# Peptides against a protein of PDB entry 7RZF, part 9

Target 1, 358 residues: chain A of PDB entry 7RZF
Amino acid sequence: PFQEEHLKQLYKIVPIKDIRNLYVTFPIPDLQKYYKSNPGHYLGHLIGHEGPGSLLSELKSKGWVNTLVGGQKEGARGFMFFIINVDLTEEGLLHVEDIILHMFQYIQKLRAEGPQEWVFQECKDLNAVAFRFKDKERPRGYTSKIAGILHYYPLEEVLTAEYLLEEFRPDLIEMVLDKLRPENVRVAIVSKSFEGKTDRTEEWYGTQYKQEAIPDEVIKKWQNADLNGKFKLPTKNEFIPTNFEILPLEKEATPYPALIKDTAMSKLWFKQDDKFFLPKACLNFEFFSPFAYVDPLHCNMAYLYLELLKDSLNEYAYAAELAGLSYDLQNTIYGMYLSVKGYNDKQPILLKKIIEKM
Target 2, 358 residues: chain A of PDB entry 7RZF as posed
Amino acid sequence: PFQEEHLKQLYKIVPIKDIRNLYVTFPIPDLQKYYKSNPGHYLGHLIGHEGPGSLLSELKSKGWVNTLVGGQKEGARGFMFFIINVDLTEEGLLHVEDIILHMFQYIQKLRAEGPQEWVFQELKDLNAVAFRFKDKERPRGYTSKIAGILHYYPLEEVLTAEYLLEEFRPDLIEMVLDKLRPENVRVAIVSKSFEGKTDRTEEWYGTQYKQEAIPDEVIKKWQNADLNGKFKLPTKNEFIPTNFEILPLEKEATPYPALIKDTAMSKLWFKQDDKFFLPKANLNFEFFSPFAYVDPLHSNMAYLYLELLKDSLNEYAYAAELAGLSYDLQNTIYGMYLSVKGYNDKQPILLKKIIEKM

## One batch from the design tools (peptide; aimed at target 1 G44 V69 K73)

Design b1_p10_3_s1 (made by RFdiffusion4, then SolubleMPNN; from b1_p10_3, 7 letters changed)
Fold by OpenDDE base, seed 5:
Structure b1_p10_3_s1 (fold): chain B 358 residues (1-358), chain A 10 residues (1-10)
Amino acid sequence: as target 1 above (358 residues)
Amino acid sequence: SKSSGEIIRE
């Protein structure tokens, strides 16, 4: 375990690449034995969430952060880390203390709400889907991975242990959440702006860095993080598939798309999957407008319309992505192209959301 | 996004 001298430390690191990153790290107990409940995955799901009311959404709204990743990482034997990593904007680099305050405000929100069984169930369902439809890995890589994890899991569970959640353990979630405190923090800021301002060199890679104690006043500010009313738990993910039925191949199934509807306003082509036999579909819509490319003004308006539409759909994009659904919107010289891909079960829901925003 | 254990391997 880190001694007290290793906690509440700030590392200013000079990268080789022009990158700006913030790492907020918490030492946590070894959670390997709790793989059936995986409390670190639960917390990583929430802290790393990208939907409305998420930590990332707020930090992006401030212009401070581009991306956020949260979760557990393996440490040395007998301990782990929980890490929140963000990609910083130039402005965000000036607001690191405030960014970390927002992290603790979100963590405080998680404490206030307590462990949610429905969130665990969503994680379980998502992992079950991922497991069931996992692509075949290369045998050599897969075997090496399995050999590595055999040290941690029973042989009978080794194939499933990384995916299948079985036990809701609110006590373990709270235990991990209790380790996510300012007094237990290690902060690393990675930026070229620290060039010439470092006093140490890392032995292995020659990385220049400066180590500083985080001032007690700053720690106290983070300890007193209030509830920020902008933070909310995610809504239930309506896009998680529940029906995985594969429809039988039609007797007259053509190897090519068949025209199944022809009207003055629309043509519909359909091809049943005859190769993959997955509960997935690809919906492609081409919209034609005589106004889409008439002049530069109309072209720009059509572009702006799609950008606004995409922005308005951001609230669903992440939840859909988690559930194995995606959409794409593109301008064409003839109008607009929409694609919806992924598990077919909830595609109508996503399509409806898109249409409602159009 | 969730930190896959891969984040810090770079």
Scores: peptide ipSAE 0.025, ipTM 0.627, DockQ to the pose 0.235
OpenDDE base, seeds 1, 2, 3, 4: peptide ipSAE 0.022, 0.023, 0.021, 0.013; ipTM 0.629, 0.629, 0.606, 0.566; seeds 1, 4 fail the geometry check

Design b1_p10_3_s2 (made by RFdiffusion4, then SolubleMPNN; from b1_p10_3, 7 letters changed)
Fold by OpenDDE base, seed 4:
Structure b1_p10_3_s2 (fold): chain B 358 residues (1-358), chain A 10 residues (1-10)
Amino acid sequence: as target 1 above (358 residues)
Amino acid sequence: GRSSGEITRD
């Protein structure tokens, strides 16, 4: 366990690569015994969320952060870490204190709202989906992963333990949230801008760094993090599949796409899956417009249209991705291409959302 | 995003 002297520390680290990263780290108890409730996973889901009202959404809106990862990490024996990691913009590097303030504002929002059983249920459902299809999607990678987790779980549960959430434990969620405080923080900033400003070298890799105590004033500022009205809990993920029925292979199933609709305005090809037998589909739409590439102006307008459309769909992209759905939008020489892929159950919902934004 | 366990140090 870190002693108090190891807390409230700032590390300025010089990377080999031209990267800008912020790591906000909290020591937490070993949560391994709580794998059935996995409170760190619950918090990682919320803190790492990318939807409207999320921490990332706000930090992106300010131009300070590109990406965010939140979650638990294994530590040494008897403790773990909760880490919030962000990719910093050049501007974000100047606003690290404010970024961390926003992190604590979001954490304060989580405290104010309290543990939500529906969020736990979504995590449970997502994990159940991942578990159900793990072996079917990636047979080769499964054996190596099992070997790693055998150290942590009973053999009988090894296959399931990483995925099966069974117990909603609001008490454990609150316990972890109580560790996510400024007084328990370790901050690492990774940037080439610290070159020539370091006074220590790491023994293993020769990484140059400087260690500083975080000023008490800054800690106090973070301790006084108010509720930021921009932060909201995510909405329910409507894309989580619940129906996994696989339709029987049709007797007349062709090895190639068959034309099943032919009209003046549309052609439709269909091929049933005869290989994977997964409750997944690929929907591909090609839109043809005589105006799309008639001149440079129309080409640019078509490009801009898709960029704006993609931007407008960002609110759904993350929720869809979590649920095993993806979409792609591309300009073509004839117009536009749309692809929707993943679990078939909620594809119509995603497709509808896309069409509503078009 | 959510990190499942391995913060890979890239």
Scores: peptide ipSAE 0.052, ipTM 0.720, DockQ to the pose 0.213
OpenDDE base, seeds 1, 2, 3, 5: peptide ipSAE 0.049, 0.047, 0.050, 0.049; ipTM 0.714, 0.711, 0.718, 0.712

Design b1_p10_3_s3 (made by RFdiffusion4, then SolubleMPNN; from b1_p10_3, 7 letters changed)
Fold by OpenDDE base, seed 4:
Structure b1_p10_3_s3 (fold): chain B 358 residues (1-358), chain A 10 residues (1-10)
Amino acid sequence: as target 1 above (358 residues)
Amino acid sequence: GKSSGDITFE
């Protein structure tokens, strides 16, 4: 565990690459023994969420952050870290204190709402899906991974322990959340803008950095983080598959798409999966409009329409991705192309959401 | 996104 002298520190780091990153790090207890409840995963899911009312959504809206990652990281023996990492814009680099304030506002929102069993259940379900459809790792990779995880899990649970959440432990969630405080923070800012402004060199890689104490006034500002009304818990992820039934291969299954509907307005081709036998589908839609490319104005309107449509669907993109669904929208010379891919169970829901936005 | 646990300082 870090001593008090190691807390409330700011590191300004010069990268080799032209990157701008912020790392907000909290020392936390070793949570390995709590793998069945994985409170760090719960918090990482919420803090790292990308939906409406999320931390990332707000930081993106301000033009300060491009990406956000939140979660636990292994430390040395007896402790871990919880890290919030963001990719900073040039403007975001100027607003690091405010970005961190927003982080603490979101954390305060999590405290105010308390642990949510339904969120845990979603994490559990998502992990169960990931486990069920875990790609067969290459033998060497698999053995190496197993060897690594055997250090942490009983042999009988090695295959499942990383994926299967079993116990909702609100007490442990609160315990970890209680460690996510300004008085426990370590901040690292990575930017080339610190070149020539450093006074230390890291021993291993020669990384140039400067270490500074975070001013008490700044710590106090973060300690007084209020509830920001823009932050909301995510809505339930309606895209999480629950039905994994694989339909039997039809006797007349063709190795190529068969035309199953032919009308003046639509043609439909269908091919049943005869290779993978997964509860997944690919839905591809091509829309034809005689007006799509009739002139430059119509082309531009079609382009703008699709960009606006994509933007309007951003609220679902993350939830769909988490659930193993994806969609693609493209302009074509004849109109528009839509693709929906992934687990078939909730594809109709995603498709409906897309159509409702069209 | 969720952290994969491997936050390396690049």
Scores: peptide ipSAE 0.040, ipTM 0.696, DockQ to the pose 0.200
OpenDDE base, seeds 1, 2, 3, 5: peptide ipSAE 0.030, 0.037, 0.040, 0.035; ipTM 0.685, 0.693, 0.694, 0.698; seeds 3, 5 fail the geometry check

Design b1_p10_3_s4 (made by RFdiffusion4, then SolubleMPNN; from b1_p10_3, 8 letters changed)
Fold by OpenDDE base, seed 4:
Structure b1_p10_3_s4 (fold): chain B 358 residues (1-358), chain A 10 residues (1-10)
Amino acid sequence: as target 1 above (358 residues)
Amino acid sequence: GKSSGERVRE
């Protein structure tokens, strides 16, 4: 276990590559025995969420952060880490203290709301989907992976243990949340801006770094993180598939798309999957407009329109992605192209959301 | 996003 002297430390690290990263790390107990409830996964889901009211959404809105990853990481024997990692903009590098304040505000929001069983259920459902449709790994890779996980799970559960959430344990969620405090923080900032400002060299890779104690005033500032009204729990993910029925192959199934609708305003081609037999579909829409590329102005307007549309759909993109759905919008010389791919069950919902924003 | 549990190469 990290001694108290290892806590409340700031590491300024010089990277080889031109990257700017912030790592906010919390030592946590070994949660391996709690794999059936996986409280770290629950918290990682929320802290790492990208929807409206999320930590990332706020930090991105300020232009400080582009991406965020939150979750547990294996440590040495007997402990783990919970890490919040963000890539920093140049501006974000100047606001690290405020970024971390927002992290603690979000964590405080999680404490205030308490553990949510519905969120756990979503995690469970998402994991179940991932497990059910896990691509067959190559035998060698599969065996090696199994061998590795056998150290952590009973043999009978090895195949499912990584995915199967069975127990909602609000007590464990709260326990982990209690470890996500300023007094238990280790901060690492990775930036080339620290070049020439370091006094230590890491022994293994020769990485240059400086270690500093985080000032008590800063710790207190983070300890006094209030509730930020911009932070909200995510809404329920409406894109999580629940129906996995695969329709039988039609007798008249063609190896190529068949024209099944031909009107003055629309043509529809359909091809049933005859290879993969997954409850997935690809919906592709091509829209034709005589005005789309009639002149540079119209072309630019069409481009701007799609950019704005994509921006407006960002709120759904993350939830859809988590649920195994994706969409693509592109300008074409004739108009625009829309693609919706993934599990077919909730594709109509995503499509409706897209159309409502059009 | 969620940490995939991949070793964040510190």
Scores: peptide ipSAE 0.039, ipTM 0.678, DockQ to the pose 0.231
OpenDDE base, seeds 1, 2, 3, 5: peptide ipSAE 0.031, 0.034, 0.045, 0.038; ipTM 0.670, 0.680, 0.681, 0.676; seeds 1, 3, 5 fail the geometry check

Design b1_p10_4 (made by RFdiffusion4)
Pose (drawn by RFdiffusion4):
Structure b1_p10_4 (pose): chain A 358 residues (1-358), chain P 10 residues (1-10)
Amino acid sequence: as target 2 above (358 residues)
Amino acid sequence: SPMDFTKYSE
């Protein structure tokens, strides 16, 4: 649907609720026919990746961006999109050309080295382990899902869809990585600061927007010289699991969780798993404080402190959320709350780091 | 799933 008359364009959209965002849209051909190599998931794993020396951490370090989501959007049949969607700070709206410039800096940093063998082997191993201990399904919604992808795949791999990968073909990685060029951009800015500046309006919904077609100054400023920032490739993962042993049932087996520790400081509830036999467990905690909801100031500083703890600890723990260990730490009325769940091997390192950062 | 981190969402 994107003919070249309406390419290289930058719209300005006025919202109703106060948000600020930047969408970067690329068009690409259909890659659902390539469901073995999956080059879109490779570039999505290399673009939208938080951690040390990556696209998001540098934009955090310049104070312009809270978070960004990579990957490719799939639309209808026979055509496909690719999106880099970002949200903006107060002075992140002033430097949009520099943000997209850094996006092509990281793309060119990934074009000078191109394919990687160990990233494909690592991602394939992760999908294989995440498929081998695939948990049970709720019977409603699961049959709709496997009837929703029954149109594309043969009868043998109706289940093993986007779980098992056979081959690493760098040609298709290079092909989709070439279609990401600044002659293929479509920038869209959402900001509430364009109230009285919009000429055009939408008939169907009634929204207002613009046409600021990007002059060639900034296009030929985008693709001209792009060496690097302080970017780097992600490093070897250490949260990949290795212990897949189901521990045996002990003498005191109970059908409900029993109170084991009762002190004036803490109490526990424990139950070994009897039904599922998956090498994974969930640990949860609820810390109490009478000062958490005393007045609005003390009920306000709690969200700020807990949010800054999440801010400063996502850079560390994104590899744990990527390997299958997910944690969550949010506030409650009475006190604050913690819940770490996932594979059975790396809970102590993660929970201990959470406490010592807390 | 790791495949959810390589997909676009909003």

Design b1_p10_4_s1 (made by RFdiffusion4, then SolubleMPNN; from b1_p10_4, 3 letters changed)
Fold by OpenDDE base, seed 4:
Structure b1_p10_4_s1 (fold): chain B 358 residues (1-358), chain A 10 residues (1-10)
Amino acid sequence: as target 1 above (358 residues)
Amino acid sequence: MPMDFMKYTE
């Protein structure tokens, strides 16, 4: 376990690769025994959320961060870490203190809102879907993995333990959240910009680093983090599938797409899945416009249109992805191409959102 | 993204 001397420390680390990363780490209790409630996953889901009002959304808007990952990580025996990891921009590297302030503002928002059962339910549902429709793994790898996790879970639950949530434990969520405080923080900044500015070498890999105490004034600033009105809990994920019914194969099912609609304005081909039998679909749309590629101006306008459309859809992209839905938009010489893939249940919702933005 | 999310996408 980290002692007080190990807390409130800043590490400046020189990477081999040209990367810029910030790791904000909190020692937390060992949560392994709480796998049925998985409070660390709950917090990781929210802190790592990418939707409107999320931590990442705000940090991206400022041009400081490209990506954010949050969650629990195993430590040594008897303790874990909660880590918020961000990919820093060059500008973000100059604003690390402010980035961390925003992290604590978001954490404070989570404290103010308290544990939300509906969020837990979404996590539960998402994990259940992931478990139910998990792809087949190579037997050798799978068996080795299972053998490894047998050390942590009962034999009867070994297959489900990593996926199936069973208990909403707001007390445990609050317990973990209480550990996410400035007084309990360890910060690591990874950047080549620290080259020649380090005074220590890591024993195992020879990584050059500098260790510094975080100033008390900085800790105090983080302790006094306000709620920041820009941060909001995510909205309910409307893309989470609930219907997994697989329709019977039609008697006249063809091995190739059949033309089921032929009009002057549209053609529709349909192919029922006869191989995978998953509650998934691929919707592909090709839009034709005589103006799409008529000249360089129109081509660029079409490109710009799609870029703007993609940008406008970004608010849904993450929620859709979490729910196992994806979309793709591409320019073609004939117009544009739209693909919607994933669980078929909520595809109409995503498609509607796309169309509304068009 | 949650750290555990990558485990579910692979």
Scores: peptide ipSAE 0.030, ipTM 0.646, DockQ to the pose 0.190
OpenDDE base, seeds 1, 2, 3, 5: peptide ipSAE 0.029, 0.027, 0.024, 0.029; ipTM 0.638, 0.625, 0.639, 0.643

Design b1_p10_4_s2 (made by RFdiffusion4, then SolubleMPNN; from b1_p10_4, 4 letters changed)
Fold by OpenDDE base, seed 5:
Structure b1_p10_4_s2 (fold): chain B 358 residues (1-358), chain A 10 residues (1-10)
Amino acid sequence: as target 1 above (358 residues)
Amino acid sequence: MPMDFMRYRE
């Protein structure tokens, strides 16, 4: 475990690749034994959330961050880390202190709201779906993985332990949250901009870096992080499937799509799945417009329209993705293409959201 | 995204 002297440290690291990353790391207890409640997953779900009111949404709005990943990571024996990792913009590299302040503001929001059982339930449901409909893995890799995790889980649970949540433990969530404090932080900034400004070399890989103590004033600033009104807990994910019924194969099912609707304005083809028997569907829509490609201006307008539409749908995209739904919007020479894929149960909801934004 | 959820997005 890191001693106090190893905390509140800033590392400026020179990468080989042209990347800009910020790692905010907190030492936490080993949570492996709590796999049935998985408090680290709960926090990672919220901190790593990408919906409205999320940490990422705010940092993106500032132009400081492109992507965010949050969650627990295994450390050495007997301890773990909670890490918030962000991809920095050039501007974000200049605002690292403020970015971290926002992180602590979000964490403070989580403390203020307290553990939410409904959030846990969503995590549980999502993981259950992922487990139930898990794709086949290559046997070699799968066997090796299972062999490895047998050290951590009972034999009877080895297949389910990483997926099936069983216990809501608000006490453990609070325990982990209590470790996510400025006094317990290790910060690493990765940027080529530090080239020639380092004084140390890592022994194993020869990585150049500089280590500095974070000033007490900065720590205090982070400790005094207020509630930022822009941060909100996510809304309930309306896209989580609950119905997994597989309809029986129709007697007249053909191996090719059948035309089931033919009107002046639309044609509809349908093909029932006769191979995979999954509670999934693929909805494909081709919209035709005589104006789509009539001239370069109209073509560009159609492009801009789709970009704006995609932007307007960002609020649903993440929640849909978490629930195993996806959509795609593309310009075609004839007009526009829309695809909605994933679990069929909540596809109508996503489709409705898309149409409402069109 | 949550770090441990990456396995579900592959």
Scores: peptide ipSAE 0.048, ipTM 0.685, DockQ to the pose 0.196
OpenDDE base, seeds 1, 2, 3, 4: peptide ipSAE 0.039, 0.038, 0.041, 0.042; ipTM 0.680, 0.671, 0.679, 0.684; seed 2 fails the geometry check

Design b1_p10_4_s3 (made by RFdiffusion4, then SolubleMPNN; from b1_p10_4 with S1M S9K)
Fold by OpenDDE base, seed 2:
Structure b1_p10_4_s3 (fold): chain B 358 residues (1-358), chain A 10 residues (1-10)
Amino acid sequence: as target 1 above (358 residues)
Amino acid sequence: MPMDFTKYKE
């Protein structure tokens, strides 16, 4: 277990690759026995969220961070880590203290709001979908994985334990949140900018690093993190599928797309799935405009329009992705192409939102 | 994104 001397430490690490990363690590109790509630996954879902009012959204708006990942990691026997990892911009590398302050502001927001059962339910539903429609893995890898996890889970639950949530445990969520404090933090900054500024070498890989104690004033600054009004809990994810019914094959189902609607303004082709029998669909739309490619100005305007449209849809992109939905927008010489893919149940909702932004 | 680092050890 980490003693006090191992906490409140800053590591400056020189990478081989030209990367800029920040790791904010907290020691936490071993949560393995709580796999049915998985409080670390709950917190990782919120801290790692990418929607409006998220930690990433704010840090990205400041130009400091490109990506963010939050979650639990196995430690040695009897303890785990909770890690917030971000990809830093060049500017973000100069604002690490402020980035971490924002992390603690978001954590403080989570404490203030308290555990939300609806968020747990979304995590449960998402994981259930992921389990139910999990792709086939290579047998060798799968067997090795299962053999490994048999040490942690009952035989009867070994296939489901990593996916199926069963218990909402707000007490455990609060317990983990209580460990996410500045006094428990270990910070690692990975950047080539530390080359020639290190005094230690790691034994196994020869990684050059410098270890420093985080100043008490900085710890105190993080401890006094206020509520930042820009941080909000995510809205309910309306894209989570609930209907997984596979429709029977139509009597007239053809192996090729059939023209089912033909009008002056539209043609519709349909092909029923006769191979995979999944509750998924692919919607493809070609929009035609005589102005799309008439001259260089119109081409550039069409491009700009699509970029603006994509930007306006970013608020839905993450929630849709989590729910197993995706969309794509492309300029064509004839106009615009739109595709919507994934679970068919909530595709109409996503499509409607796209069309409303158009 | 949320990441459970325990799931990605392979």
Scores: peptide ipSAE 0.036, ipTM 0.655, DockQ to the pose 0.200
OpenDDE base, seeds 1, 3, 4, 5: peptide ipSAE 0.028, 0.026, 0.020, 0.034; ipTM 0.626, 0.609, 0.603, 0.638; seed 4 fails the geometry check

Design b1_p10_4_s4 (made by RFdiffusion4, then SolubleMPNN; from b1_p10_4, 3 letters changed)
Fold by OpenDDE base, seed 5:
Structure b1_p10_4_s4 (fold): chain B 358 residues (1-358), chain A 10 residues (1-10)
Amino acid sequence: as target 1 above (358 residues)
Amino acid sequence: MPMDFMKYRE
């Protein structure tokens, strides 16, 4: 465990690759024994959320951050870390203090709202789906992984322990959240811009870095993080599948797509899955317009239209992705292509959202 | 995304 002298430190690190990253790290207790409730996953789900009102959404809106990852990471024996990692823009590199302020504002929002059982339930459901429909892994890798985790889980639970949540523990969520404070922070900024401005070299990899204490004034600023009204908890994920029924093969099922609807305005082909027997579907739509590629102007307008459409659908994209749904929109020489893929149960909901934005 | 999200997308 880090002592006080190891906290509130800023590391400026020179990377080999041309990357800009910010790591905000908090030492936390070892949470391995709490795998049935997994409070770190709960917090990672919220802090790492990408929907409206999320930390990432706000930081992206300011042009400071491209991506965000949040969650627990294993440390040494007896402790773990909670890490918020962001990919910085060039502008974001100039606003690191403000970015971290926003992180603490979001954390403060989580404190104010308190643990939400419905969020836990969503995590539980998502993980259950992931477990149930997990893809086959290479046996060698899988066996090695299982052998490794036998040190942490009972034999009877070794296959389920990483997926199946069983207990809502708001007390543990609050416990971890209480560790996410400015006085407990370690900050690392990774950028080539620090080249020639470092005074230390890491022993193992020769990484050049500079270590500085974070000024008390800055710590105090973060401690006084107010509630930012732009931050909101995510809405309930409407795309989480609940029906996994697989329909029996039709007697007349063909090995190829069959034309099941033929009208002046549309043709529909259908093929039932006869191989995988998963509660998934692929919906593909080709829209035809004589104006799509008539000239460069129309082509650019069609492109712009799709970009705007994608932007308008961004609010659903992350939630759909979490739930195992995806969509794709592309310009074609004939018009537009739309694909919706994933669990079939909630595909109609996503499709409706897309149509409403079109 | 959550740090462990990728393990659920396999």
Scores: peptide ipSAE 0.036, ipTM 0.664, DockQ to the pose 0.174
OpenDDE base, seeds 1, 2, 3, 4: peptide ipSAE 0.032, 0.032, 0.030, 0.033; ipTM 0.663, 0.654, 0.665, 0.653; seed 1 fails the geometry check

Design b1_p10_5 (made by RFdiffusion4)
Pose (drawn by RFdiffusion4):
Structure b1_p10_5 (pose): chain A 358 residues (1-358), chain P 10 residues (1-10)
Amino acid sequence: as target 2 above (358 residues)
Amino acid sequence: SLPAPSLPPL
């Protein structure tokens, strides 16, 4: 649907709720036919990746961006999109051309070195382990899902869809990586600062927007010279699991969690798993404090401190959320709260690091 | 896991 008359354009949209965002839209052909190599998931794993020396961490280091989501958006049949959607700070709206410039800097940093064998082997291993201990399904919604993807695949791999990968073909990685060029951009800015500046309005919904077609100054500023920032490739993962042993049932087997520790400092509830036999467990905690909800100031500093702890610890723990160990730490009325769940091998390192950062 | 992207509200 994107003919070249309406390419290289930058819209400005006025919202109703106060948000600020930047959408970068590329068009690409259909790659649902290529469901073995999956080049869109490779570029999505290399663009939207938090951690040391990556696209998001540098934009955090210049104070412009809270978070960004990569990957490719799939629309209808016979055509596909690719999106880099970002949200903005107060002075992140002043430097949009520089943000998109850094986006093409990281794209060119990934075009000078191109394919990687160990990233494909790592991602294939991760999907294979994440498929081997695939948990049980709720019977409603699961049959709708496997009848939702029954139109595309044959009868053998109705289940093993986007789980098992056979081949690493760098030609398709290079093909979809070439289609990401600044002659294929469509920038869209959402900000509430354009109240009285909008000429055009939407008939269907009634929203207002613009047409600031990007002059060629900034296009030929985008693709001209792009060496690097302080970017780097992600490093070897250490949260990949290795212990897949189901520990045996002990003498004192109980059907419900029993109180084992009762002190004036803490209490526990413990149950070995009897039904599921998956090498994974969930640990949860609820820390209490009478000072958490005393007045609005003390009920306000709690969200700020806990949010800054999540800010400063996502850079470390995104590899744990990517390997299958997810944690969550949010505030409650009474006190604060913690819940770490996932594979059975790497809970101590992650929970201990959470405490010593806390 | 990875979050899925979205389009602009246009």

